# Ledger of designs, part 13: peptides against a protein of PDB entry 2ODG

Target 1, 89 residues: chain A of PDB entry 2ODG
Amino acid sequence: MTTSQKHRDFVAEPMGEKPVGSLAGIGEVLGKKLEERGFDKAYVVLGQFLVLKKDEDLFREWLKDTCGANAKQSRDCFGCLREWCDAFL

## One batch from the design tools (peptide; aimed at target 1 Q48)

Design b2_p15_5 (made by RFdiffusion4)
Pose (drawn by RFdiffusion4):
Structure b2_p15_5 (pose): chain A 89 residues (1-89), chain P 15 residues (1-15)
Amino acid sequence: as target 1 above (89 residues)
Amino acid sequence: EQEELVEKGVELAKE
């Protein structure tokens, strides 16, 4: 999983109020769609993951249906958000 | 502070 340094950096330090495009697997184009959907910050998107009880199928369907992210990009967010929770939740 | 942001994020995600 050749995730960008952002994946390791994200689960290496607190998220603070970093932008939603900062989440691994969410590019600038995808960050814009989530932003238009009311997720202007990454901690709002992490909240969606927590609401879905880490249901990978529901999460992937939600992210894909919400912005059109591919099955590949959604995997990065799942492990990225999930691993952050493992160190942080 | 980080915990409060997460809680706030969960609340907003539910809206």

Design b2_p15_5_s1 (made by RFdiffusion4, then SolubleMPNN; from b2_p15_5, 8 letters changed; failed a check: a repeat of another design)
Amino acid sequence: KEKELIEEGIKKAKE

Design b2_p15_5_s2 (made by RFdiffusion4, then SolubleMPNN; from b2_p15_5, 6 letters changed)
Fold by OpenDDE base, seed 4:
Structure b2_p15_5_s2 (fold): chain B 89 residues (1-89), chain A 15 residues (1-15)
Amino acid sequence: as target 1 above (89 residues)
Amino acid sequence: SEKELIEEGVELAKK
């Protein structure tokens, strides 16, 4: 599989205060919906990812239920957080 | 359970 530049930019450095929209797979539409549900920063979504014990199926289902992410969007977001954790956690 | 984990995350974020 290939990754986007957005993915590469995210996994390359500590996420700090990056907005939720910085996550791969999360565009303006999904970002807005996540923010409305309280997930305004990428680290809040990271928190949910970790609460779900990095389980792909659980996380992708959560993302779908929370903001309406499709299969590609949830895959991209999961991969983004997984690789960030592999590098920094 | 999946439902509990999802709900806990949502509740924390909404505060």
Scores: peptide ipSAE 0.054, ipTM 0.693, DockQ to the pose 0.122
OpenDDE base, seeds 1, 2, 3, 5: peptide ipSAE 0.050, 0.051, 0.049, 0.053; ipTM 0.689, 0.690, 0.689, 0.686

Design b2_p15_5_s3 (made by RFdiffusion4, then SolubleMPNN; from b2_p15_5, 8 letters changed)
Fold by OpenDDE base, seed 4:
Structure b2_p15_5_s3 (fold): chain B 89 residues (1-89), chain A 15 residues (1-15)
Amino acid sequence: as target 1 above (89 residues)
Amino acid sequence: KEKELIEEGVKKALE
């Protein structure tokens, strides 16, 4: 499948202090919910991604349970972090 | 399950 420009923008450079909403698949609604749970920065979600050993099923289920992400949103977010890690980790 | 244990740990760490 193809990626979004948001995905490409995120994967193209170091994550730095980017907000959680900069992750592909994470819009305003999901971003606010994640922030309420303490996941205010993209790197905090990255941390969870890594703690889950980059496992797609575990991460996508976590994202669904944590902020109500649907299948596409969780897929986009996972893919975003996976490809970022491939480039920078 | 593994996910729940890990998630609980992260949540507590963020408190």
Scores: peptide ipSAE 0.084, ipTM 0.705, DockQ to the pose 0.069
OpenDDE base, seeds 1, 2, 3, 5: peptide ipSAE 0.083, 0.074, 0.075, 0.079; ipTM 0.700, 0.689, 0.690, 0.700

Design b2_p15_5_s4 (made by RFdiffusion4, then SolubleMPNN; from b2_p15_5, 10 letters changed)
Fold by OpenDDE base, seed 1:
Structure b2_p15_5_s4 (fold): chain B 89 residues (1-89), chain A 15 residues (1-15)
Amino acid sequence: as target 1 above (89 residues)
Amino acid sequence: DEKKLIEEGIKKALE
């Protein structure tokens, strides 16, 4: 499967202060729900991703439980963070 | 479980 331009834009550079909505798979609806839980920046979600040891199942389940992400949204978000980490960690 | 414990810890930090 091919990635989105949103994915490519995110993984191409350090994420800095990018909002949570910059993550692939995270649109306005999911972004607002994440922000309500304190996950306002992409790096906060990255933190969750890392403390879960980059485990795909755990992260995608967390994302589903936290903001209601569906399978595609959680897959896109996971892949976005995985590839960012591969490039910058 | 592990996921819940981690999430609760982060939640507290974000308060």
Scores: peptide ipSAE 0.121, ipTM 0.731, DockQ to the pose 0.072
OpenDDE base, seeds 2, 3, 4, 5: peptide ipSAE 0.103, 0.064, 0.116, 0.106; ipTM 0.716, 0.663, 0.728, 0.724

Design b2_p15_6 (made by RFdiffusion4)
Pose (drawn by RFdiffusion4):
Structure b2_p15_6 (pose): chain A 89 residues (1-89), chain P 15 residues (1-15)
Amino acid sequence: as target 1 above (89 residues)
Amino acid sequence: ERKEFLEETEKEALE
């Protein structure tokens, strides 16, 4: 999973108020769609993951249906957000 | 029903 340094950096330190495009697997284009959907910050998107009880199928469907992210990009967010929770939740 | 559930969970996450 050749995730960018952002994946390790994200689960290495608190997220603070970093932008949603900062989440691994969410690019600038995808960050814009989620932003238009009311998720201007990454901690709002992490909240969606928590609401879905880490249901990978519901999460992938939600992210894909919400912005059109591919099955590949959604995997990065799931492990990225999930691993952050493992160190942080 | 499944799409509605995902819309409801989105609204909840934005609260």

Design b2_p15_6_s1 (made by RFdiffusion4, then SolubleMPNN; from b2_p15_6, 7 letters changed)
Fold by OpenDDE base, seed 4:
Structure b2_p15_6_s1 (fold): chain B 89 residues (1-89), chain A 15 residues (1-15)
Amino acid sequence: as target 1 above (89 residues)
Amino acid sequence: SRRKLLEELHKKALE
């Protein structure tokens, strides 16, 4: 599958203090919802991703339950974090 | 349940 430029931008460098909205699949709407739930930085979502042991089904379900992400959004976000981890973790 | 597990993990992640 092809990736977005947003995905490529995210996975290309350490995430540092990037906002949660910098994650692929996480737009303004989902980002705000995540922020309201305490996930204000991309690294906080990364933390959840890691707590779920990088399990795609669990993470995508969590993301859906947490912010209402649809299948594409959760897929994009998962892929973004997976590839970032492959490069930097 | 799976949902409860996810919720607990979420809560723990934010501690």
Scores: peptide ipSAE 0.081, ipTM 0.714, DockQ to the pose 0.794
OpenDDE base, seeds 1, 2, 3, 5: peptide ipSAE 0.081, 0.078, 0.079, 0.071; ipTM 0.713, 0.711, 0.707, 0.700

Design b2_p15_6_s2 (made by RFdiffusion4, then SolubleMPNN; from b2_p15_6, 7 letters changed)
Fold by OpenDDE base, seed 4:
Structure b2_p15_6_s2 (fold): chain B 89 residues (1-89), chain A 15 residues (1-15)
Amino acid sequence: as target 1 above (89 residues)
Amino acid sequence: SRRELLEKLHKEALK
């Protein structure tokens, strides 16, 4: 599938202290919700992704439940983290 | 808070 520039920017380098909003699929609305719930950095969401053993269904369900992500947003976010992990983990 | 963050982790998936 085609990826966004936001996705490409994220997966291209170590994420460091990047904000949660830097994740593909996570815009301002979802980012704020995640931040309010304690998921303020991309690496915190990465943590959840890893705790869920990179399971797509579980992660996307979690993201939906946590911030109200729709199917596309959760897919984009999952793909972003998956590809980042493929490169750096 | 840390407590709140932990409560929001997907605990059921870990079982």
Scores: peptide ipSAE 0.082, ipTM 0.691, DockQ to the pose 0.192
OpenDDE base, seeds 1, 2, 3, 5: peptide ipSAE 0.037, 0.081, 0.039, 0.070; ipTM 0.645, 0.692, 0.644, 0.689

Design b2_p15_6_s3 (made by RFdiffusion4, then SolubleMPNN; from b2_p15_6, 7 letters changed)
Fold by OpenDDE base, seed 1:
Structure b2_p15_6_s3 (fold): chain B 89 residues (1-89), chain A 15 residues (1-15)
Amino acid sequence: as target 1 above (89 residues)
Amino acid sequence: ERRELLEKLHEEALK
């Protein structure tokens, strides 16, 4: 599977205070919905990812339920966080 | 069920 430049940019460095919209798969529409639910920073979504013990099915289903992410968006977001964790956690 | 429980806990923390 190939990745986007957005994915590569995210996984290349510590995420710091990056907004939720910097996550691969999360565009303006999904980002705004996540922010309205309190997930304003990428690290808050990371927290949810970790609370769910990095479980792909649980995380992707949560993302779908929370902001309406489709299959590709949730897959991209999951992969982004997984690979970031592999590098920095 | 597990997802629902964890989601609820996180939502409470964000309030």
Scores: peptide ipSAE 0.043, ipTM 0.655, DockQ to the pose 0.401
OpenDDE base, seeds 2, 3, 4, 5: peptide ipSAE 0.042, 0.041, 0.039, 0.042; ipTM 0.648, 0.651, 0.652, 0.657

Design b2_p15_6_s4 (made by RFdiffusion4, then SolubleMPNN; from b2_p15_6, 8 letters changed)
Fold by OpenDDE base, seed 4:
Structure b2_p15_6_s4 (fold): chain B 89 residues (1-89), chain A 15 residues (1-15)
Amino acid sequence: as target 1 above (89 residues)
Amino acid sequence: SRRELLEKLHEEALK
């Protein structure tokens, strides 16, 4: 599958203090919801991703439950974190 | 808050 520029931008470098909204699939709406729930930085969502042992189904389910992400959004976010981890973890 | 963050972790998946 093809990826977005947003995805490519995220996976290209260490995420540092990037906001949660920098994750592929996480726009303004989902980002605000995540921030309100305490997931204000991309690395906090990364933390959840890792706690779930990088399991796609579990992570995508969590994301849906947490911020209302649809299938595409959760897929994009998962893929973003997976590829970032492949490069930097 | 920290409390809110912890409440949103997917604890079920860790069991």
Scores: peptide ipSAE 0.044, ipTM 0.639, DockQ to the pose 0.191
OpenDDE base, seeds 1, 2, 3, 5: peptide ipSAE 0.037, 0.043, 0.036, 0.039; ipTM 0.643, 0.631, 0.630, 0.653

Design b2_p15_7 (made by RFdiffusion4)
Pose (drawn by RFdiffusion4):
Structure b2_p15_7 (pose): chain A 89 residues (1-89), chain P 15 residues (1-15)
Amino acid sequence: as target 1 above (89 residues)
Amino acid sequence: EELVEKGVEKAKELN
């Protein structure tokens, strides 16, 4: 999983109020769609993960159906958001 | 923690 340094950096320090495009697997284009959906900050998107009880199928369907992210990009967000929770939740 | 809680509640409102 050749995730960018952002994945390790994200689960290495608190998220603070970093932009949603900062989450691994969410590019600038995808960050814009989630932003238009009311997720202007990454901690709002992490909240969606927590609401879905880490249901990978529901999460991938939600992200994909919400912005059109591919099955590949959604995997990065799941492990990225999940691993952050493992160190942080 | 506060931001996470705030994000969960906002995510619920946006659903």

Design b2_p15_7_s1 (made by RFdiffusion4, then SolubleMPNN; from b2_p15_7, 5 letters changed)
Fold by OpenDDE base, seed 4:
Structure b2_p15_7_s1 (fold): chain B 89 residues (1-89), chain A 15 residues (1-15)
Amino acid sequence: as target 1 above (89 residues)
Amino acid sequence: MELIEEGVKKAKELL
């Protein structure tokens, strides 16, 4: 599996107040939709990831239902949060 | 600021 530079940049440091759009797989379109639902910060999406017990299928389904993420977008976002947690949580 | 209660509820429904 290959990762994007966006993924590598995100998992390299504490996420702090980074916007939701900093997550791999979350571009302008999905970012705006997430922000409209109140998910303006990456850490809010991290919260959902943790509530779902880091389960890939559940998180990717949630992301799809919430902002319309496709399979690649949800995979990239999940992988980004998984690897961030492995490093920092 | 938008409320996230609906999104949190949706996640809980998947558990």
Scores: peptide ipSAE 0.272, ipTM 0.833, DockQ to the pose 0.124
OpenDDE base, seeds 1, 2, 3, 5: peptide ipSAE 0.180, 0.166, 0.256, 0.209; ipTM 0.772, 0.762, 0.819, 0.787

Design b2_p15_7_s2 (made by RFdiffusion4, then SolubleMPNN; from b2_p15_7, 7 letters changed)
Fold by OpenDDE base, seed 3:
Structure b2_p15_7_s2 (fold): chain B 89 residues (1-89), chain A 15 residues (1-15)
Amino acid sequence: as target 1 above (89 residues)
Amino acid sequence: MALIEEGVERAKKLL
C-alpha cells in the first residue's frame, strides 16, 4: 500500500511537539475532536497507542470511538505511529 | 489532566 507525503513527513523525524493534526489520517475535523478530548499533541495519541501495546485493532477501535475516524483514517494513523516507533522508539 | 486520565483508563480496559 502507498503512504501519503504526510505520513512520510511524520515518520522521518522525531515528533517533538507536533500537533495531533500532523498524524496521517487525522485531518482538521478529527484533529479538532481529538483536541477537544485533550489529545492536542501527537505524542498524547502515541501514549494511547503504547498503552494499547501497539495493538492495531484496539487502537483503531479507540480512535473510531474517540473522534469518529473511518477505516482509512484509523489505518493511516495506526500505520503512521507504528512506523514512527519502528524508527525512533 | 482529567480528560487524559479518562482516556488512559478507557484504553487499559480494552486490554
Scores: peptide ipSAE 0.103, ipTM 0.688, DockQ to the pose 0.174
OpenDDE base, seeds 1, 2, 4, 5: peptide ipSAE 0.092, 0.093, 0.088, 0.094; ipTM 0.685, 0.683, 0.676, 0.683; seed 4 fails the geometry check

Design b2_p15_7_s3 (made by RFdiffusion4, then SolubleMPNN; from b2_p15_7, 5 letters changed)
Fold by OpenDDE base, seed 5:
Structure b2_p15_7_s3 (fold): chain B 89 residues (1-89), chain A 15 residues (1-15)
Amino acid sequence: as target 1 above (89 residues)
Amino acid sequence: MKLIEEGVEKAKELL
């Protein structure tokens, strides 16, 4: 499957202090909702991804329930974190 | 940090 440039930019380098909105699939609307719930940095969402043992269905369900992500948004976000972890974790 | 408590708990409930 094809990926976005946003995805490629994220998975290409260490995550550091990147904001949650740097994650593929997380735009301004979802990013703001996540930030309001304390998920201000991409690494905080990474933490949830890891707590859920990198399970796609669980993570995408969590993301949907937390910020209202649709199927594509949650898929893009999951794929972004999965591939980042494959590269750096 | 306290702000994420509900979100973390929600994730834990999925396990």
Scores: peptide ipSAE 0.287, ipTM 0.825, DockQ to the pose 0.128
OpenDDE base, seeds 1, 2, 3, 4: peptide ipSAE 0.282, 0.282, 0.284, 0.285; ipTM 0.821, 0.822, 0.822, 0.824

Design b2_p15_7_s4 (made by RFdiffusion4, then SolubleMPNN; from b2_p15_7, 5 letters changed)
Fold by OpenDDE base, seed 5:
Structure b2_p15_7_s4 (fold): chain B 89 residues (1-89), chain A 15 residues (1-15)
Amino acid sequence: as target 1 above (89 residues)
Amino acid sequence: MELIEEGVEKAKKLL
């Protein structure tokens, strides 16, 4: 499957202090909702991804329930974190 | 950190 430039930019380098909105699939709307719930940095969402043992279904369900992500948004976000972890974790 | 409590709890319930 093809990826976005946003995805490629994220997976290309260490995550550091990147905001949650830097994750593929997380735009301004979802980003603000996540930030309001304390998920202000991409690494905080990474933490949830890891707590859920990198399980796609669990993570995408969590993301949907937390910020209202649709199927594409949750897929893009999951793929972004999965590939980042494959590269750096 | 306190703000993420609900979100973390939601994730834990999925396990």
Scores: peptide ipSAE 0.316, ipTM 0.839, DockQ to the pose 0.127
OpenDDE base, seeds 1, 2, 3, 4: peptide ipSAE 0.306, 0.304, 0.315, 0.304; ipTM 0.835, 0.834, 0.837, 0.832

Design b2_p15_8 (made by RFdiffusion4)
Pose (drawn by RFdiffusion4):
Structure b2_p15_8 (pose): chain A 89 residues (1-89), chain P 15 residues (1-15)
Amino acid sequence: as target 1 above (89 residues)
Amino acid sequence: SEEVEEARELGEEAV
């Protein structure tokens, strides 16, 4: 999983108020769609993961149906958001 | 929306 340094950096330090495009697997294009959907900050998107009880199928369907992220990009967000929770939740 | 406000609340608590 050749995730960018952002994946390790994200689960290495608190997320603070970093932008949603900062989440691994969410690019600038995808960050814009989520932003238009009311998720201007990454901690709002992490909240969606928590609401879905880490249901990978619901999460991937949600992200894909919400912005059109591919099955590949959604995997990065799931492990990225999940691993952050493992260190942080 | 209600869904976004719920996710925002949980995200703020987690952070």

Design b2_p15_8_s1 (made by RFdiffusion4, then SolubleMPNN; from b2_p15_8, 5 letters changed)
Fold by OpenDDE base, seed 4:
Structure b2_p15_8_s1 (fold): chain B 89 residues (1-89), chain A 15 residues (1-15)
Amino acid sequence: as target 1 above (89 residues)
Amino acid sequence: SAEVELAEKLGREAV
């Protein structure tokens, strides 16, 4: 499987204050839902990813439950954070 | 508070 340009753009540089919508797999619809739940920044979602000890199943389940992400969206988002962490943590 | 509500959405049991 190949990654999107959005994924590559995210994993290539420090996260900083990037909005939650900058995460791969998170579009306008999911982004708004996440923002409404307090996850307005990508680093807040990163925090949850780390609290779940980078477990793919747990994170993807959480994302589905929190904003209604489908399998592809949650996979893309997980992969985005995983590779960002591999590069910067 | 909003902070408390957000905290309840974080830290799901992992182990």
Scores: peptide ipSAE 0.039, ipTM 0.541, DockQ to the pose 0.102
OpenDDE base, seeds 1, 2, 3, 5: peptide ipSAE 0.037, 0.037, 0.029, 0.036; ipTM 0.534, 0.546, 0.536, 0.538

Design b2_p15_8_s2 (made by RFdiffusion4, then SolubleMPNN; from b2_p15_8 with E2S E6L E9K)
Fold by OpenDDE base, seed 5:
Structure b2_p15_8_s2 (fold): chain B 89 residues (1-89), chain A 15 residues (1-15)
Amino acid sequence: as target 1 above (89 residues)
Amino acid sequence: SSEVELARKLGEEAV
């Protein structure tokens, strides 16, 4: 699968204070839902990703349950965090 | 969201 520019932009540098909407697969709709649930920063979602021990199925199911992400959105978000961690964690 | 509520949402999906 080819990655998006949004993915490449995210994995290329430290995460810092980037909003949750900067994650690949997280657009305006999902971003707002995540923010309403307290996941306003990308690093908060990273925290959940790490608590779930980087397990793809668990994380993608969590994302679906939390904000209604579809299969592509959850896959893109998971891949974004996985590759960021490979580079910086 | 409060700190407690966020912690709950994180913890509910813990391994």
Scores: peptide ipSAE 0.072, ipTM 0.648, DockQ to the pose 0.107
OpenDDE base, seeds 1, 2, 3, 4: peptide ipSAE 0.058, 0.061, 0.062, 0.072; ipTM 0.622, 0.629, 0.621, 0.636

Design b2_p15_8_s3 (made by RFdiffusion4, then SolubleMPNN; from b2_p15_8 with R8E E9R E12R)
Fold by OpenDDE base, seed 3:
Structure b2_p15_8_s3 (fold): chain B 89 residues (1-89), chain A 15 residues (1-15)
Amino acid sequence: as target 1 above (89 residues)
Amino acid sequence: SEEVEEAERLGREAV
């Protein structure tokens, strides 16, 4: 398995004000659903990731329940945040 | 999978 360019672009630099849709695995459909639930920035999803203590199963379940992410989308999003945290947190 | 393919087709998944 290889990472996407979107993943690499996200983990390469500080997150700043990047929109939620900049997260790997989060496209336009999931992004809009997340925004409607109050997760408009990538750092808000990062906050949830950290509240769940970086637990993969809990985070991926939350993402599925929140926006309907499938297994690949939730895995990509989790991996994106995990690697970003490893580099910058 | 069919689920992933459909999600990509509908623009749900990030590139």
Scores: peptide ipSAE 0.244, ipTM 0.749, DockQ to the pose 0.030
OpenDDE base, seeds 1, 2, 4, 5: peptide ipSAE 0.119, 0.217, 0.125, 0.121; ipTM 0.707, 0.727, 0.717, 0.708

Design b2_p15_8_s4 (made by RFdiffusion4, then SolubleMPNN; from b2_p15_8, 5 letters changed; failed a check: too like the target's own chain)
Amino acid sequence: SEEVKKAEELGRKAV

## One batch from the design tools (peptide; aimed at target 1 V44 Q48)

Design b2_p16_1 (made by RFdiffusion4)
Pose (drawn by RFdiffusion4):
Structure b2_p16_1 (pose): chain A 89 residues (1-89), chain P 16 residues (1-16)
Amino acid sequence: as target 1 above (89 residues)
Amino acid sequence: EEELVEKGVELAKELN
């Protein structure tokens, strides 16, 4: 999983108020769609993950249906958001 | 940081 340094950096330090495009697997284009959906910050998107009880199928369907992210990009967010929770939740 | 996560959960629920 050749995730960018952002994946490790994200689960290496608190997220603070970093932008949603900062989450691994969410590019600038995808960050914009989620932003238009009311997720202007990454901690709002992490909240969606927590609401879905880490249901990978629901999460992937939600992210894909919400912005059109591919099955590949959604994997990065799941492990990225999930691993952050492992160190942080 | 915890307060932001909690706030994010509530905002996510409101957006649903």

Design b2_p16_1_s1 (made by RFdiffusion4, then SolubleMPNN; from b2_p16_1, 6 letters changed)
Fold by OpenDDE base, seed 2:
Structure b2_p16_1_s1 (fold): chain B 89 residues (1-89), chain A 16 residues (1-16)
Amino acid sequence: as target 1 above (89 residues)
Amino acid sequence: MKELIEEGVEKAKELL
């Protein structure tokens, strides 16, 4: 599957203090919803990804339930975190 | 903030 430049930019380097909105699939709308729930940094969402043992279905379900992500948004976000972890974790 | 995160974590854990 093709990836976005946003995805490539995220997976290319340590995420540090990047905001949650830097995750692929997380735009302004979803980013604000996540921030309102305490997920202000990408690494906090990474934490949830790890709690869910990197399971795609569980993570995408969680993301949908938490911020209303659609199928593409949750897929993009999952892929972003998966590939970041493959590179840096 | 901490309580919000804790709720989020628990929600995720419930999926396991």
Scores: peptide ipSAE 0.342, ipTM 0.848, DockQ to the pose 0.162
OpenDDE base, seeds 1, 3, 4, 5: peptide ipSAE 0.340, 0.110, 0.228, 0.340; ipTM 0.847, 0.703, 0.792, 0.849

Design b2_p16_1_s2 (made by RFdiffusion4, then SolubleMPNN; from b2_p16_1, 8 letters changed)
Fold by OpenDDE base, seed 1:
Structure b2_p16_1_s2 (fold): chain B 89 residues (1-89), chain A 16 residues (1-16)
Amino acid sequence: as target 1 above (89 residues)
Amino acid sequence: MKKLIEEGVKKAKELL
């Protein structure tokens, strides 16, 4: 499956203080909704990803329920965090 | 903000 440049930029380096909107699949709309729920940094969403034991279905469901992400957005976000963890965790 | 995160974690754990 093809990835975006946004995905590649995210998975290439430690995420540090990157905003939630730096995650693949998370644009302005979803980013704002996540921030309103306290998820202002990418590492906070990473925390949820890890709490859910890196499970794709559970994470994508959580993301949908939390900010209204569609299937493409949740897939992109999951893939972004999965590949980042494979490289750096 | 911390409260929202804690509630979010709790809800996420309920999915497990």
Scores: peptide ipSAE 0.122, ipTM 0.725, DockQ to the pose 0.163
OpenDDE base, seeds 2, 3, 4, 5: peptide ipSAE 0.117, 0.115, 0.097, 0.113; ipTM 0.724, 0.721, 0.711, 0.720

Design b2_p16_1_s3 (made by RFdiffusion4, then SolubleMPNN; from b2_p16_1, 6 letters changed)
Fold by OpenDDE base, seed 1:
Structure b2_p16_1_s3 (fold): chain B 89 residues (1-89), chain A 16 residues (1-16)
Amino acid sequence: as target 1 above (89 residues)
Amino acid sequence: MKELVEEGVRKAKELL
């Protein structure tokens, strides 16, 4: 699977205070919906990823239920967090 | 804001 530049930019460095919209697969529409639910920073979504024990199916289901992410969006977001954790956690 | 996140965490934990 190919990755986007957005993915590569995210996984290359510490997450810091990056907004939720910096996650691969999370555009303006999904970002706004996540922010409405309290997930304004990428690290808050990271927290959900970790609570779900890094499980792909569970995380993607949660993301779909929370903001309406489609299969590609949830896959891209999961891959982004997985690779970031592999590098920095 | 914190209450919203807490609800999100609860919903995620229900998937476990």
Scores: peptide ipSAE 0.337, ipTM 0.853, DockQ to the pose 0.165
OpenDDE base, seeds 2, 3, 4, 5: peptide ipSAE 0.172, 0.136, 0.133, 0.140; ipTM 0.747, 0.723, 0.723, 0.728

Design b2_p16_1_s4 (made by RFdiffusion4, then SolubleMPNN; from b2_p16_1, 6 letters changed)
Fold by OpenDDE base, seed 3:
Formats: structure tokens, sequence, C-alpha cells
Structure b2_p16_1_s4 (fold): chain B 89 residues (1-89), chain A 16 residues (1-16)
């Protein structure tokens, strides 16, 4: 499957203090909802990804339940974090 | 915001 430029930009470098909206699949609507729940930085969502043992189904379910992400959005976000971890963890 | 994050972590763990 092809990736977006947003995905490529995220996985290319350490995430540092990047906002949650920098994650692929997370636009303004989902980003705002995540921020309202305390997930203001991409690394906080990374933390949830790691707590869930990098499990795709569990992470995508969590993301859907937390911010209303659809299948495409949750897939893109999962793929973004997976590939970032493969490069930097 | 720590309380909200802690709630989020708890909910994630409940999925396992």
Amino acid sequence: as target 1 above (89 residues)
Amino acid sequence: MKELVEEGVKKAKELM
C-alpha cells in the first residue's frame, strides 16, 4: 500500500515534541478530540501504542473508541507509529 | 492533564 507524504515526514525523524496532529490519519477533528482527552503530543499516543504491545486490532479499537477514528484513519495512524518504531526503537 | 492521560492508559490496559 502507498503512504502519504504526512506519513513519510513523520517516520523520517525523531518525533520529539510533535503535536498529535502530526500523526498520519489524525486530522484537525481527531486531533482536537485527542487533545481534549489529554493526548496533545504524538509521543503520548505512542505511549498507548506501546502499552497495547503494538497490537494492531487493540490500538485501532482504542483509537476508534477514544476519538471516533474510522478504519482508514486508524490504519494510517497505526502504520505511522509501527514504522516509526521500526526505525527508532 | 495527567488525570486524563491516566484514564486513557487504564482504558487501553482494559482491552488486554
Scores: peptide ipSAE 0.283, ipTM 0.839, DockQ to the pose 0.166
OpenDDE base, seeds 1, 2, 4, 5: peptide ipSAE 0.226, 0.265, 0.123, 0.278; ipTM 0.800, 0.828, 0.747, 0.835

Design b2_p16_2 (made by RFdiffusion4)
Pose (drawn by RFdiffusion4):
Structure b2_p16_2 (pose): chain A 89 residues (1-89), chain P 16 residues (1-16)
Amino acid sequence: as target 1 above (89 residues)
Amino acid sequence: EELVEEGVERAKELNE
């Protein structure tokens, strides 16, 4: 899973108020769609993951249906957000 | 923790 350094950096230090495009698997284009959907910050998107009880199928369908992210990009967010929770939740 | 709680509540609100 050749995730960018952002994946390791994200689960290596607190998220703070970093932008949603900072989440691994969310590019600038995808960050814009989520932003238009009321997720201007990454901690708002992490909240969606927590609401879905880490249901990978619901999460992937939600992210894909919400912005059109591919099955590949959604995997990065799931492990990225999930691993952050493992160190941080 | 505060931001995470805020993010959960905003996510719930956006789902409505």

